# Peptides against a protein of PDB entry 1IK9: the designs that were tried, part 48

Target 1, 211 residues: chain A of PDB entry 1IK9
Amino acid sequence: MERKISRIHLVSEPSITHFLQVSWEKTLESGFVITLTDGHSAWTGTVSESEISQEADDMAMEKGKYVGELRKALLSGAGPADVYTFNFSKESCYFFFEKNLKDVSFRLGSFNLEKVENPAEVIRELICYCLDTIAENQAKNEHLQKENERLLRDWNDVQGRFEKCVSAKEALETDLYKRFILVLNEKKTKIRSLHNKLLNAAQEREKDIKQ
Target 2, 207 residues: chain A of PDB entry 1IK9 as posed
Amino acid sequence: MERKISRIHLVSEPSITHFLQVSWEKTLESGFVITLTDGHSAWTGTVSESEISQEADDMAMEKGKYVGELRKALLSADVYTFNFSKESAYFFFEKNLKDVSFRLGSFNLEKVENPAEVIRELIAYALDTIAENQAKNEHLQKENERLLRDWNDVQGRFEKAVSAKEALETDLYKRFILVLNEKKTKIRSLHNKLLNAAQEREKDIKQ
Target 3, 195 residues: chain B of PDB entry 1IK9 as posed
Amino acid sequence: MERKISRIHLVSEPSITHFLQVSWEKTLESGFVITLTDGHSAWTGTVSESEISQEADDMAMEKGKYVGELRKALLSVYTFNFSKESAYFFFEKNLKDVSFRLGSFNLEKVENPAEVIRELIAYALDTIAENQAKNEHLQKENERLLRDWNDVQGRFEKAVSAKEALETDLYKRFILVLNEKKTKIRSLHNKLLNA

## One batch from the design tools (peptide; aimed at target 1 K188)

Design b2_p19_6_s1 (made by RFdiffusion4, then SolubleMPNN; from b2_p19_6, 13 letters changed)
Fold by OpenDDE base, seed 4:
Structure b2_p19_6_s1 (fold): chain B 211 residues (1-211), chain C 211 residues (1-211), chain A 19 residues (1-19)
Amino acid sequence: as target 1 above (211 residues)
Amino acid sequence: as target 1 above (211 residues)
Amino acid sequence: SESEKERKELRERLEKLKK
């Protein structure tokens, strides 16, 4: 089961933060349970897949698009720039929400809720879920932090090896060239010496022919 | 201001999860505000630095050690293996907690609380704090995750460069040696050719003298 | 590749040393 709690402001009570809890299985399309609370009273309703389909049809909206809007409205709270407005009557237990566009507001959905007899239990369970979520997120944060520290160490180690490899490559190239030049120069000197000996021998032979 | 919410079980109501909120400035030693709630009622008390010091003295405990025990009791909930037991009388508004050792339980601290007139406001504020903490932790998690992914990419990039550097070094060495050997062999062949010419010239001169 | 460029430059340097 998936669960999301968000803060909302009701049009009827804009000074009092309300909490909207939505619980669902795998996808919001399959239905959900909605719970509203002001920290004293709670109201709950169950929305079926058939009701979601009917609301989409009544709106002449494609079901996937409608569910996408429900997700934004119910799981994200007021959304960016108050795109969604929430209304609730404590007397009728009728909950409805609107999407506010620049030039038009339209009802996105409506639900009949039932007043919870023991709101304290719902509130305690909601707080428990929040505390569990905090603990889980803290454990994830600690894990990710340790992993980041490990990755940073591993990066530094490879970087250091890479720099050593570059330096070793340059040093090797320089050393090989120096050694090769020395050996080549020795061979060049020997070639020159042998050529001079050949020239001298030819000159001596020419002197011997001239008696 | 720092704040911690924990779940506790009261000895008087073990079937009902209570929530213990502690709020303090910088250090718990400087005093704190304690709030207890069952999701319907709330009770609050302020504990001063002087009261903490007096409790430590009454217990004949070093203040730093006492504050350390307060931190474990009040900020960690029941602690590991029910080391701390919480008691509260709704009638007297007297809150006390005990440290349970193997052979002895002793009172660690006690506070007079006051019943909050509007518990719904305290509960709403508590839920708001939980939701804010969740959002902050989620943002930290997302940041750490992105950083982790970045560090992993950076590691792969450096590793790939390192492997290329190693391969390039080996290839350079091999290519330089091959080329050097070719040049050396050419020079060696020329030296051999010149030596043979010198030997032939010497043999011809020896023939001319015998003639 | 950069390694091929380095190899080419090295070849040209060695050819100059043959002369």
Scores: peptide ipSAE 0.025, ipTM 0.820, DockQ to the pose 0.004
OpenDDE base, seeds 1, 2, 3, 5: peptide ipSAE 0.014, 0.013, 0.015, 0.014; ipTM 0.819, 0.818, 0.817, 0.818; seeds 1, 5 fail the geometry check

Design b2_p19_6_s2 (made by RFdiffusion4, then SolubleMPNN; from b2_p19_6, 12 letters changed)
Fold by OpenDDE base, seed 1:
Structure b2_p19_6_s2 (fold): chain B 211 residues (1-211), chain C 211 residues (1-211), chain A 19 residues (1-19)
Amino acid sequence: as target 1 above (211 residues)
Amino acid sequence: as target 1 above (211 residues)
Amino acid sequence: SELEEEREKHRKRLEELKK
């Protein structure tokens, strides 16, 4: 079961924040329970999958699109754009909501609610759900914070190891190059020595020819 | 201003969850506002810094320790150990709480509350605070999740660059070594050639002497 | 060769740096 609570303002009572609770199984399309409260009274209604399908058909709207609009209206509360207007009559227990666009406003849905006999129980349960959600989100945030601190340490460790590896590889390459230069210089010295011996032998031979 | 809402069970009404809201400025020691609600009625009281100090003195408890116990009792709700027992009389509006230890139970504090005339407003404000806290915590959670994903990508990038750098340095070293071997072999060949020229010159000189 | 011995020593030092 999924649940969302949102603040709404009713056209009839714009100074009193109401709370709209929607509860459903897996998808809003399969039907939902709607609960409205002003912190004193509560009203509840059940909307079936068949009612949602019928409302979509009556509006000539594709069902997935209609359910998408229901989700935006009922689960988001009044967004910053006040695109959705909520109406409720306490006398008739009739709840309806409208989508307001620049050039057109239309009713998106309507439900008959029933006044809850013990609103305090519904309100307590709602507050309990909010407190549980806060605790769960806090625990998740603490976990994510610890994971982020771990990942940051691990990143710094790899970066530090990388820099050390680069420096060490450069030092080793420099040492290897120095050793190669020494070996090459030894061979060059030997070549120079052998050339000098050849020059001396040629000079001695030229002396021997000149007797 | 800081606020904490907790669920509590009253000894007089153990089947009905109550909500204890505590609000304070910076520290609980400076005083606080306490609000109790059952989702229908609400009761509020103000506790001053002087009352906290007096209660600590009356208990012969160090003030910091006493404030620490107040924080555990009033801000944590009933912890898993039911160490704190809450009592409230709706008739007298008298709220008191006890700390229960294995061998000793003692009263930790007591307050006179006043019944709120419009409990619905207090309850609505409490629910609004819960919903705001949920939204803030969700936004923080989403931010931490995105940072977590970023840090993980950055870690993988550094690790991959490290491995590539190691492999590239090994390849460069291997190529350098092959080039050095070629140069050394050329020098060895030149040394052998010069030795052969010296041997031939010596053989020719020996022929010229025999001649 | 002396050069191969130096290469092998260098390789061992590199392997130690990877640990």
Scores: peptide ipSAE 0.028, ipTM 0.832, DockQ to the pose 0.005
OpenDDE base, seeds 2, 3, 4, 5: peptide ipSAE 0.027, 0.026, 0.028, 0.028; ipTM 0.832, 0.832, 0.832, 0.831; seed 4 fails the geometry check

Design b2_p19_6_s3 (made by RFdiffusion4, then SolubleMPNN; from b2_p19_6, 14 letters changed)
Fold by OpenDDE base, seed 3:
Structure b2_p19_6_s3 (fold): chain B 211 residues (1-211), chain C 211 residues (1-211), chain A 19 residues (1-19)
Amino acid sequence: as target 1 above (211 residues)
Amino acid sequence: as target 1 above (211 residues)
Amino acid sequence: SAMEQEREELRKRLEELEK
């Protein structure tokens, strides 16, 4: 089961922060449980997949688009743009919300809620869920931080090995060239010496022929 | 201001989860505000730095050690080892907690709380703080995840450059040796050819002298 | 690539040494 708690402001009670909890299985489209609380009282309603389909049809809206609007309204809370207005009557237990556009406001959805007999239990469970979510997110943060530190160490290790490899390549090239030049110069000197011996031998033969 | 909310179980009401909020400035040693709630009622008390010092002195405990025990009791909640037992009287508004060791249980601290007139406001603010903490932790998680992905990409880039550098070094060494061997073999062949010419010239001279 | 340039400079230096 997935769950989201949002802060909302009711048109009837704009000075009192309300909390809107939505709970669903896999997808919001399959239906959801909605819970409203002011920290003293709580109200709950169940919305079925059939009711969501009916509301979409009544609005002449494609179901996927309608569910997308429900998700924005119910799970994101009233964003800073006040695009969604929430209304609730404690007397009738009728909850409805509107989407406010520049030139057009329309009712997006409406639900009958039931007043919870023991609101303290619902509020305690809601706080428990918040605390569990905080603990889970903290554990995830600590894990991700440790992974970041590991990845940074691994990067520094490879970077240092890379720099050593570059330097080693340059040093190898320089050393190989120096060694090659030394050996080659020795061979060139030997060739020159042998040529001079051949020239001297030829000059001596020419002298021996000339008596 | 720092704040921590914990779940506790009261000895008087073990079936009802209570929430213990502690709020402090910089350090718990400088004093704190304690709030207890059951999701319907709330009780608040302020503990001064002087009261903390007095409680430590009354226990004949070093202040830093005492504050360390307060931190474990009040900020960690009752851990799975039930090392801390919490007691509260709704009638007297007296809150106290004990540390349970194998052979010794002792009162660690006691506070007089006052019943809050509007518990719903305290509960709403507590839920708001939980939701803000969730949002902050989620944003931090998303940031850390993106940093992990960046660090992994950077690691893969350097690793790939390192592997190319290793291969390049080996290829350079192999190529240099092959070329050097070719040039050296050519010079060795020239030296051998010149030696043979010298030997032939010496043999011809020896024939001319015998002739 | 920088390596191809190094190899080509290497080749030129070797050709000068053959001479």
Scores: peptide ipSAE 0.020, ipTM 0.822, DockQ to the pose 0.004
OpenDDE base, seeds 1, 2, 4, 5: peptide ipSAE 0.020, 0.020, 0.019, 0.019; ipTM 0.823, 0.823, 0.823, 0.822

Design b2_p19_6_s4 (made by RFdiffusion4, then SolubleMPNN; from b2_p19_6, 12 letters changed)
Fold by OpenDDE base, seed 3:
Structure b2_p19_6_s4 (fold): chain B 211 residues (1-211), chain C 211 residues (1-211), chain A 19 residues (1-19)
Amino acid sequence: as target 1 above (211 residues)
Amino acid sequence: as target 1 above (211 residues)
Amino acid sequence: SEAEEEREKLRKRLEELKA
């Protein structure tokens, strides 16, 4: 089961922060349980997949688009742009919300809620879920931080090996050339020596012919 | 101001999860505000640095050790080892907690709390803090995840460059050797040719002397 | 050590070429 708690403001009670909890299985489209609380009272209602489909049809809206609007309204809270307005009557237990566009406002959905007999239990469970979520997120954060530190060490290690490889390549090339020049110069000296011996032999033969 | 909310069980009401909020500035030693709630009622008390020092002295415990025990009791909650037991009387508003060791239990601290007139406001603020903490932790986790993905890419890039550098070093060595062998073989061939010319000149001179 | 070993292999191959 997935769950989201959002802070909302009711048009009727704008000074009192309300909390809207939505719980669902796999997808919001499959239906959800909505819970509203002011920290003293709680109200709950179940919305089925069939009711979501019916609301979409009544609005003449495509189901996927309608569910997309429900997701924005109920799971993101009223963003700073007041795109969604929430209304609730404690007397009728009727919850409805509107989408406000620049020149057009329309009712996006409405739900009948029931007042919870033991709101303290609902509030305690909601706080427990928040604390559990904080603990899970903290554990993930600590894991990601340690992994980041590991990756940084591994990067520094391979970077240092790469720099050593570059330097070793340049040093190898330089050493190879120096050694090659030495060997080549020895062979050139031997060639010069052999040419001089041939010249001397030719001069001696020319002397022997001239008696 | 720093803040921690912990789930606790009261000895008098073990079936009802209570929430213990502690808020402090910089260090717990400087004093703190304690808030207890069951999701319906709330109780609060302020503990000063002087009261913490007095409680440490009354226990004949070193202040730093005492504050360390307070931090474990009040900020970590009762861990799964039930090392700390919490007691609260709603009638007297007296809160006390004990440290339970295998063969020894002792009172670690006690505080007088006052019943909050508007518990719903305290509960709403507590839920708001939980939601804000969830949002902050989520944002940190998303940032760390992106940073880890960046570091992994950077590691792969330098690893690939390192492997190419190793291969290029080996290829360079092999190519230099092949080129050097070609040049040296040309010089060796020239030396052999010059030696053969010297041998032929010596044989011709020996014929001229016999003639 | 690895760079020295490669240098020594190189030295040995160059001596074989002198020969």
Scores: peptide ipSAE 0.017, ipTM 0.827, DockQ to the pose 0.004
OpenDDE base, seeds 1, 2, 4, 5: peptide ipSAE 0.016, 0.015, 0.015, 0.015; ipTM 0.826, 0.826, 0.828, 0.827

Design b2_p19_7 (made by RFdiffusion4)
Pose (drawn by RFdiffusion4):
Structure b2_p19_7 (pose): chain A 207 residues (1-76, 81-211), chain B 195 residues (1-76, 83-201), chain P 19 residues (1-19)
Amino acid sequence: as target 2 above (207 residues)
Amino acid sequence: as target 3 above (195 residues)
Amino acid sequence: SHWEELAAEEEEFEEELAE
């Protein structure tokens, strides 16, 4: 059981703002209840599933395509106009294309006996919605703060692992260098002794 | 300018639900407007910064402590009474085995209730709209942080596993280079023996 | 451990050279 409460402007009353409340079960296609209120009175109407299928036929439209038009118009490049007569309780709306507009929907609403009850329920629904949302935003705020920390934590764990690696790498190399260089000292020493021995043989050949 | 709309029940009409709307600037301490509505009529009252502090005196409470009680009672066990004939509104606090009048306001019937009711409904719809947008922004950030975390965690796994492969990998190379030095030393030595 | 093994290999290598 869903609903949408939207604000709308009627052509015959661009001064005041009205409110449209549409409620259904699962899908608009199965039918819906529509209520119009100016904050004092309320007018209500119903549209059955069969009435929707028929209206789509009379409009030469694919049924789902027609319901799509109703969703864009009633549940808030597509320009829509709304008209209402308090004298007749007739409510209709048209889609305004280029130079060509057409009747998209028409409802004979009935003035409600208990406007206050309807208005109170509407406001109550809105306040409940505002409430459910805040609880959700709070739940997400906490999850947000938890992740901001869980990242900072592991980020630090990362920097430490890297810094530990560098310390260990340089530490290993330092030991390596020492040993390698000690050997080089021996090589140089041996190499030079050899040379010396070559120069001594060379001197015996020459004298 | 902030506001809070609360659903309440009046003692003289537990059947119907009423709505209490409280509006202010910065803090209740500087005064506020309170509106009561049943969806048909509406009653309003203004409470100045001067009256509030005045009340804080009649009670002998710090203006802060007193405003605190109002916040708990008016912005949502608290009891509410209203007489449509007198327009007098008062509310009490109920503790274990006692109750006491906490405050009152002389409200006045509004001339155009529909205007007030329309503005109240409009505010609620805007609030719903803003809140739904924030729920999206925070929802995405929750996603970005989830991804960013997995990234770094992966970097950590890779980094730690590297610092554990280092000693073994570097030592092999060192053996290789070192074995070269030794060979040279040997060959040199052998040459010296030649001579 | 590997360093001890390397010191032992060096002692054996010096003995070889002396021989």

Design b2_p19_7_s1 (made by RFdiffusion4, then SolubleMPNN; from b2_p19_7, 7 letters changed)
Fold by OpenDDE base, seed 1:
Structure b2_p19_7_s1 (fold): chain B 211 residues (1-211), chain C 211 residues (1-211), chain A 19 residues (1-19)
Amino acid sequence: as target 1 above (211 residues)
Amino acid sequence: as target 1 above (211 residues)
Amino acid sequence: SLWEKLKKEEEEEEKELKE
C-alpha cells in the first residue's frame, strides 16, 4: 500500500490546517482511501475504481489525464500556486475540490466522507507513519552520505593514479630519449673514427705511389 | 530550537501509543519543553536548567551524565531493549520514567505536566513538524542522490582516462624502442660497411707492395 | 617531436659525412 499525507487549507476553515491522507494499492486509478483530519476529528471515505472512471467520463476527460489531475490535487498538497481549492462540510461530510485556472475554475472531484468514531486512533496511526517515514528517510540519507564519501575517496584515488600515470609517461619519454641519444652518440663517434682511418689510409697510399 | 518526537508506551496504557515531544535550545541541559499526546489529549510541561541540576544532585549523578541519560530516555523513544519505562497519570498529570537495568531499576526523572486546553492545535503543529521534516529529508535525499550520480560519472570519466593513459604509456615505450632499434641498426650497418672498406684498402695496399 | 629533432640531426650529420 502506498500513502501520501499533505497539508491542506479548507475554504470553510482557512485558519486551521487540515491533513489529507490518501492511501492506495500501486496506482491511484485502482481506487483509494481518503482521510481528512484537523487533529481532533477525522473523516474517511473509500473511492473505487468505478467511481474514478465515472467521474472521468462525466468530465469527458481521458482517465489517465483525470488520474493525473487527482494525483496533483490530492497528493501534492496545496502547492505555492493555490491551483487546487479544497472544500469540506462537517455537517454533510461532503468533500470536494476545484482546479483554479486563470479564466476558469472547475470541480475536479467530490467524495462523501464518514466521521471516524475514534479519531485518536487515526491520528496516532498518521503520526506513526510520519515518524516511520522520517526514520526511513534518515537511514537512506545516512546510506547515501556514506556512498558519497566512498565515491569521493575512490575518485581521489583514481585521480591521483591518473596524475602519476601522466607524469610517469612524460618521464618515460624523456628518459628513453636521453638513453637513446647516448647510445646514438657512441655509434656516431665510431663512424667518425672509421672514416678518419679510411682517409688516413688513402693519404698513405697516395704517398706510397708518389717514390 | 531543536525538537525530537518519539513514540512511547506508557505502563498505564500499553495498548495506546503515545508521542513524546521534547523541544530545547541548543542543549537539553539548558532546559526543555516536554509534550505528551495520545492523539486526542495533550499535556505539556517546562523543565528548567535548575530542575535538571537539582535532579542530578538529588541522584548524586554528574550533571553531564544525567543529561546524557535524559537524552537517551526522552529523545530515543522506546529502543528495542525497553531500557526506559514511562509512566503517566492523567489524573495527577504526573510523568515519570525509570531506567531498567538487569538487577536494578531506578527513577531517572519526573515532571508535572499540564493538560493543554486545545490539544488539536498541538497535534496539528506536531504533524506539521513531521511533514516538514519529511520534506526536508526528501530534498536532502534527492540532493545526495544527484551528488552520487555526479561522483559516479566523474569517477567513470577519470577511470577511463587513467586506463587510456596506462595503455598509451605501454604503447609509447614499445613504439620508442622499435624506432630506436631501427636507427641503431642503420648505424651498425654503416659501421660494418666502413670496416669492410678499411679491410679492402689494407688488402689492396698489401697487393701493391707485393707487386 | 623529440623524434623529429633526432631524425633531423641524423640527416645533417649524414650530409657532413658525405661532404
Scores: peptide ipSAE 0.035, ipTM 0.830, DockQ to the pose 0.610
OpenDDE base, seeds 2, 3, 4, 5: peptide ipSAE 0.034, 0.034, 0.034, 0.033; ipTM 0.830, 0.829, 0.830, 0.830; seeds 4, 5 fail the geometry check

Design b2_p19_7_s2 (made by RFdiffusion4, then SolubleMPNN; from b2_p19_7, 8 letters changed)
Fold by OpenDDE base, seed 1:
Structure b2_p19_7_s2 (fold): chain B 211 residues (1-211), chain C 211 residues (1-211), chain A 19 residues (1-19)
Amino acid sequence: as target 1 above (211 residues)
Amino acid sequence: as target 1 above (211 residues)
Amino acid sequence: SLWEKLEKEEKEEEEELKA
């Protein structure tokens, strides 16, 4: 089961933050349980897959698109742009919400809720879920932080090895070239010496023929 | 101001999870505000730095050690080992807690709380703080995850460059030696050829002198 | 490359030694 808790403002009580809890199995499309609370009272209702399908049909909206709008309305809370407005009557236990566009508002959904007899239990469970989620997210943050620190060390280590490898390659090329030039110059000197000896021998032979 | 919310079980109501909120400025030693709730009622009290000092003195405990025990008791909740037991009387609004060792339990602190007139506001604010903390931790998790993915890519890239540099260094050494051996062998062949020409010229001159 | 330059200088010097 998945769960999301969002802060909402009701049109009837704009000064009091309400909390909208939605719980579902795998997808919101399969139906969901909705719970509303003001921190004193709680109201719960179940929305079936058939009700979701009927609302999509009544709106002449494709079901996947409708569920996409439900997800934005019910799970994101009132985003800072008040694109979704929430209405609830405590007397009728009727909950409905609208999507507000520039020139048009339309009702996105409506649900009958039931007042919970023991709201304190629902509120305690909601707070427990929040505290569990905080603890889980903190543990994940600590793990990710340790992994980041590890990856950063590993990156610095391989970067330093890479820079040393580049420098070692350049040094190797320079050293091998210097050694090659030394040996080559020795061979060139020997070739020049032998060539000069050959020229001298030829000149001496020409002198011996001229007697 | 720092804040921590913990789940606790009261000895008087062991079946009902209570929530212990502690709020303080920089350090718990400077005093704190304590709030207890069961999701329906709330109770709040202020604990001064002087009261903390007095309790440490009455216990014959060093203040830093006492504050260390307060931090473990009040901010960690009942750890799974029930080292700390919490007591609260709704009638007297008296809150006290004990540290349980194997053979000895001792009272660690006691506070008079006051019943909050509007517990729903305290509960709503507590839920808001939990939801804000969840959102902040989620944003931090997403940031750390993206950084991990970046660092992993950067590590793979430099590792691949390092491996290419190692291979290029080995190939360079091998290629330079092969080229050097070719040029050296040509020079050795020229030296041998010139030496043979010099030997032949000497033999011809010895023949001309004998003639 | 340094090596291509060296190989060229070696060929030029070998031609000068033939002349």
Scores: peptide ipSAE 0.040, ipTM 0.831, DockQ to the pose 0.527
OpenDDE base, seeds 2, 3, 4, 5: peptide ipSAE 0.032, 0.044, 0.055, 0.027; ipTM 0.830, 0.832, 0.833, 0.830; seeds 2, 3, 4 fail the geometry check

Design b2_p19_7_s3 (made by RFdiffusion4, then SolubleMPNN; from b2_p19_7, 10 letters changed)
Fold by OpenDDE base, seed 2:
Structure b2_p19_7_s3 (fold): chain B 211 residues (1-211), chain C 211 residues (1-211), chain A 19 residues (1-19)
Amino acid sequence: as target 1 above (211 residues)
Amino acid sequence: as target 1 above (211 residues)
Amino acid sequence: DLWKKLEEEEKEEEEELKK
């Protein structure tokens, strides 16, 4: 089961932060349970897949688009844009929400809720879920931090080895060329010496022929 | 201000999860505010630095050690070891907790709490803090995940460059040696050829003299 | 060491050319 808790403001009680809990299996399209609380009272309702389909049809909205709007309204919390307006009557237990666009506001959905007999239990469970989520997220953060530190060490190690490899390649090339030049110069000197000896021998022979 | 919310079990109501909120400035040693709630009622008390010092003295415990035990008891939540037992009387508003060791249980601390007149406000604020903490931790987690992915890419890049550098070094060495051998062999062949010409010239001269 | 081998072969060839 997936769950999201969001803070909302009700039109009737804008000074009192309310909490909207939505729980569902796999997809919001399959239906969901909605719980509203003010920290004292709680109200809950169940929305079926058939109700979601009917609301989409009544709105003449494609089901996937409608579910997408439900997800934005119910799971995002009141984002900074106040695009969604929430209404609840404690008397009728009727919850409805509207999408406010620049030129048009329309009712996105409505739910009949029931007052929870033991709101303290629902509130305690909600706080427990928040604390569990915090603990899980902290554990994930600690893990990712350790992995990042490991990867950074591994990167520094390979970078250092790479720099050493580059330097060693340059040094090798320089050393090999220096050695080659020395040997080549020795061979060139020997060739020159032998050539001079040949020229001298030829000159001597030409002198011997000229008697 | 720092804050920690923990779940605890009271000896008097072990079936009902209670929440213990502790808030402090910089260090717990400087004093703290404690809030207890069951999701319906809330109780709050303030503990001063002087009270903490007095409790440490009364226990004949070094202050830093005592504060360390307070931190474990009040900030850890009921860890799996049930090392800390919490007691609260709704009638007296007296809260106390004990450290349970194998052979010895001792009272670690005690606080007089006051019943909050508007517990719903305290509960709402507590839930808000939990939701804010979740959002902050999620943002940190997403950041760390992106950094992890970046570091992994950077590591793979440098590793690939390093492997190419190693291979290029080996190839360079092999190529330079091959080229050098070819040049040396050419020079050796030229030396041999010149030497043979010198020997032939000397033999011809010796023939001319004998002639 | 390929270099040492080359130096040794060069010395041997120089000694053979002196004979």
Scores: peptide ipSAE 0.022, ipTM 0.829, DockQ to the pose 0.642
OpenDDE base, seeds 1, 3, 4, 5: peptide ipSAE 0.021, 0.025, 0.022, 0.024; ipTM 0.829, 0.828, 0.828, 0.828; seeds 3, 4, 5 fail the geometry check

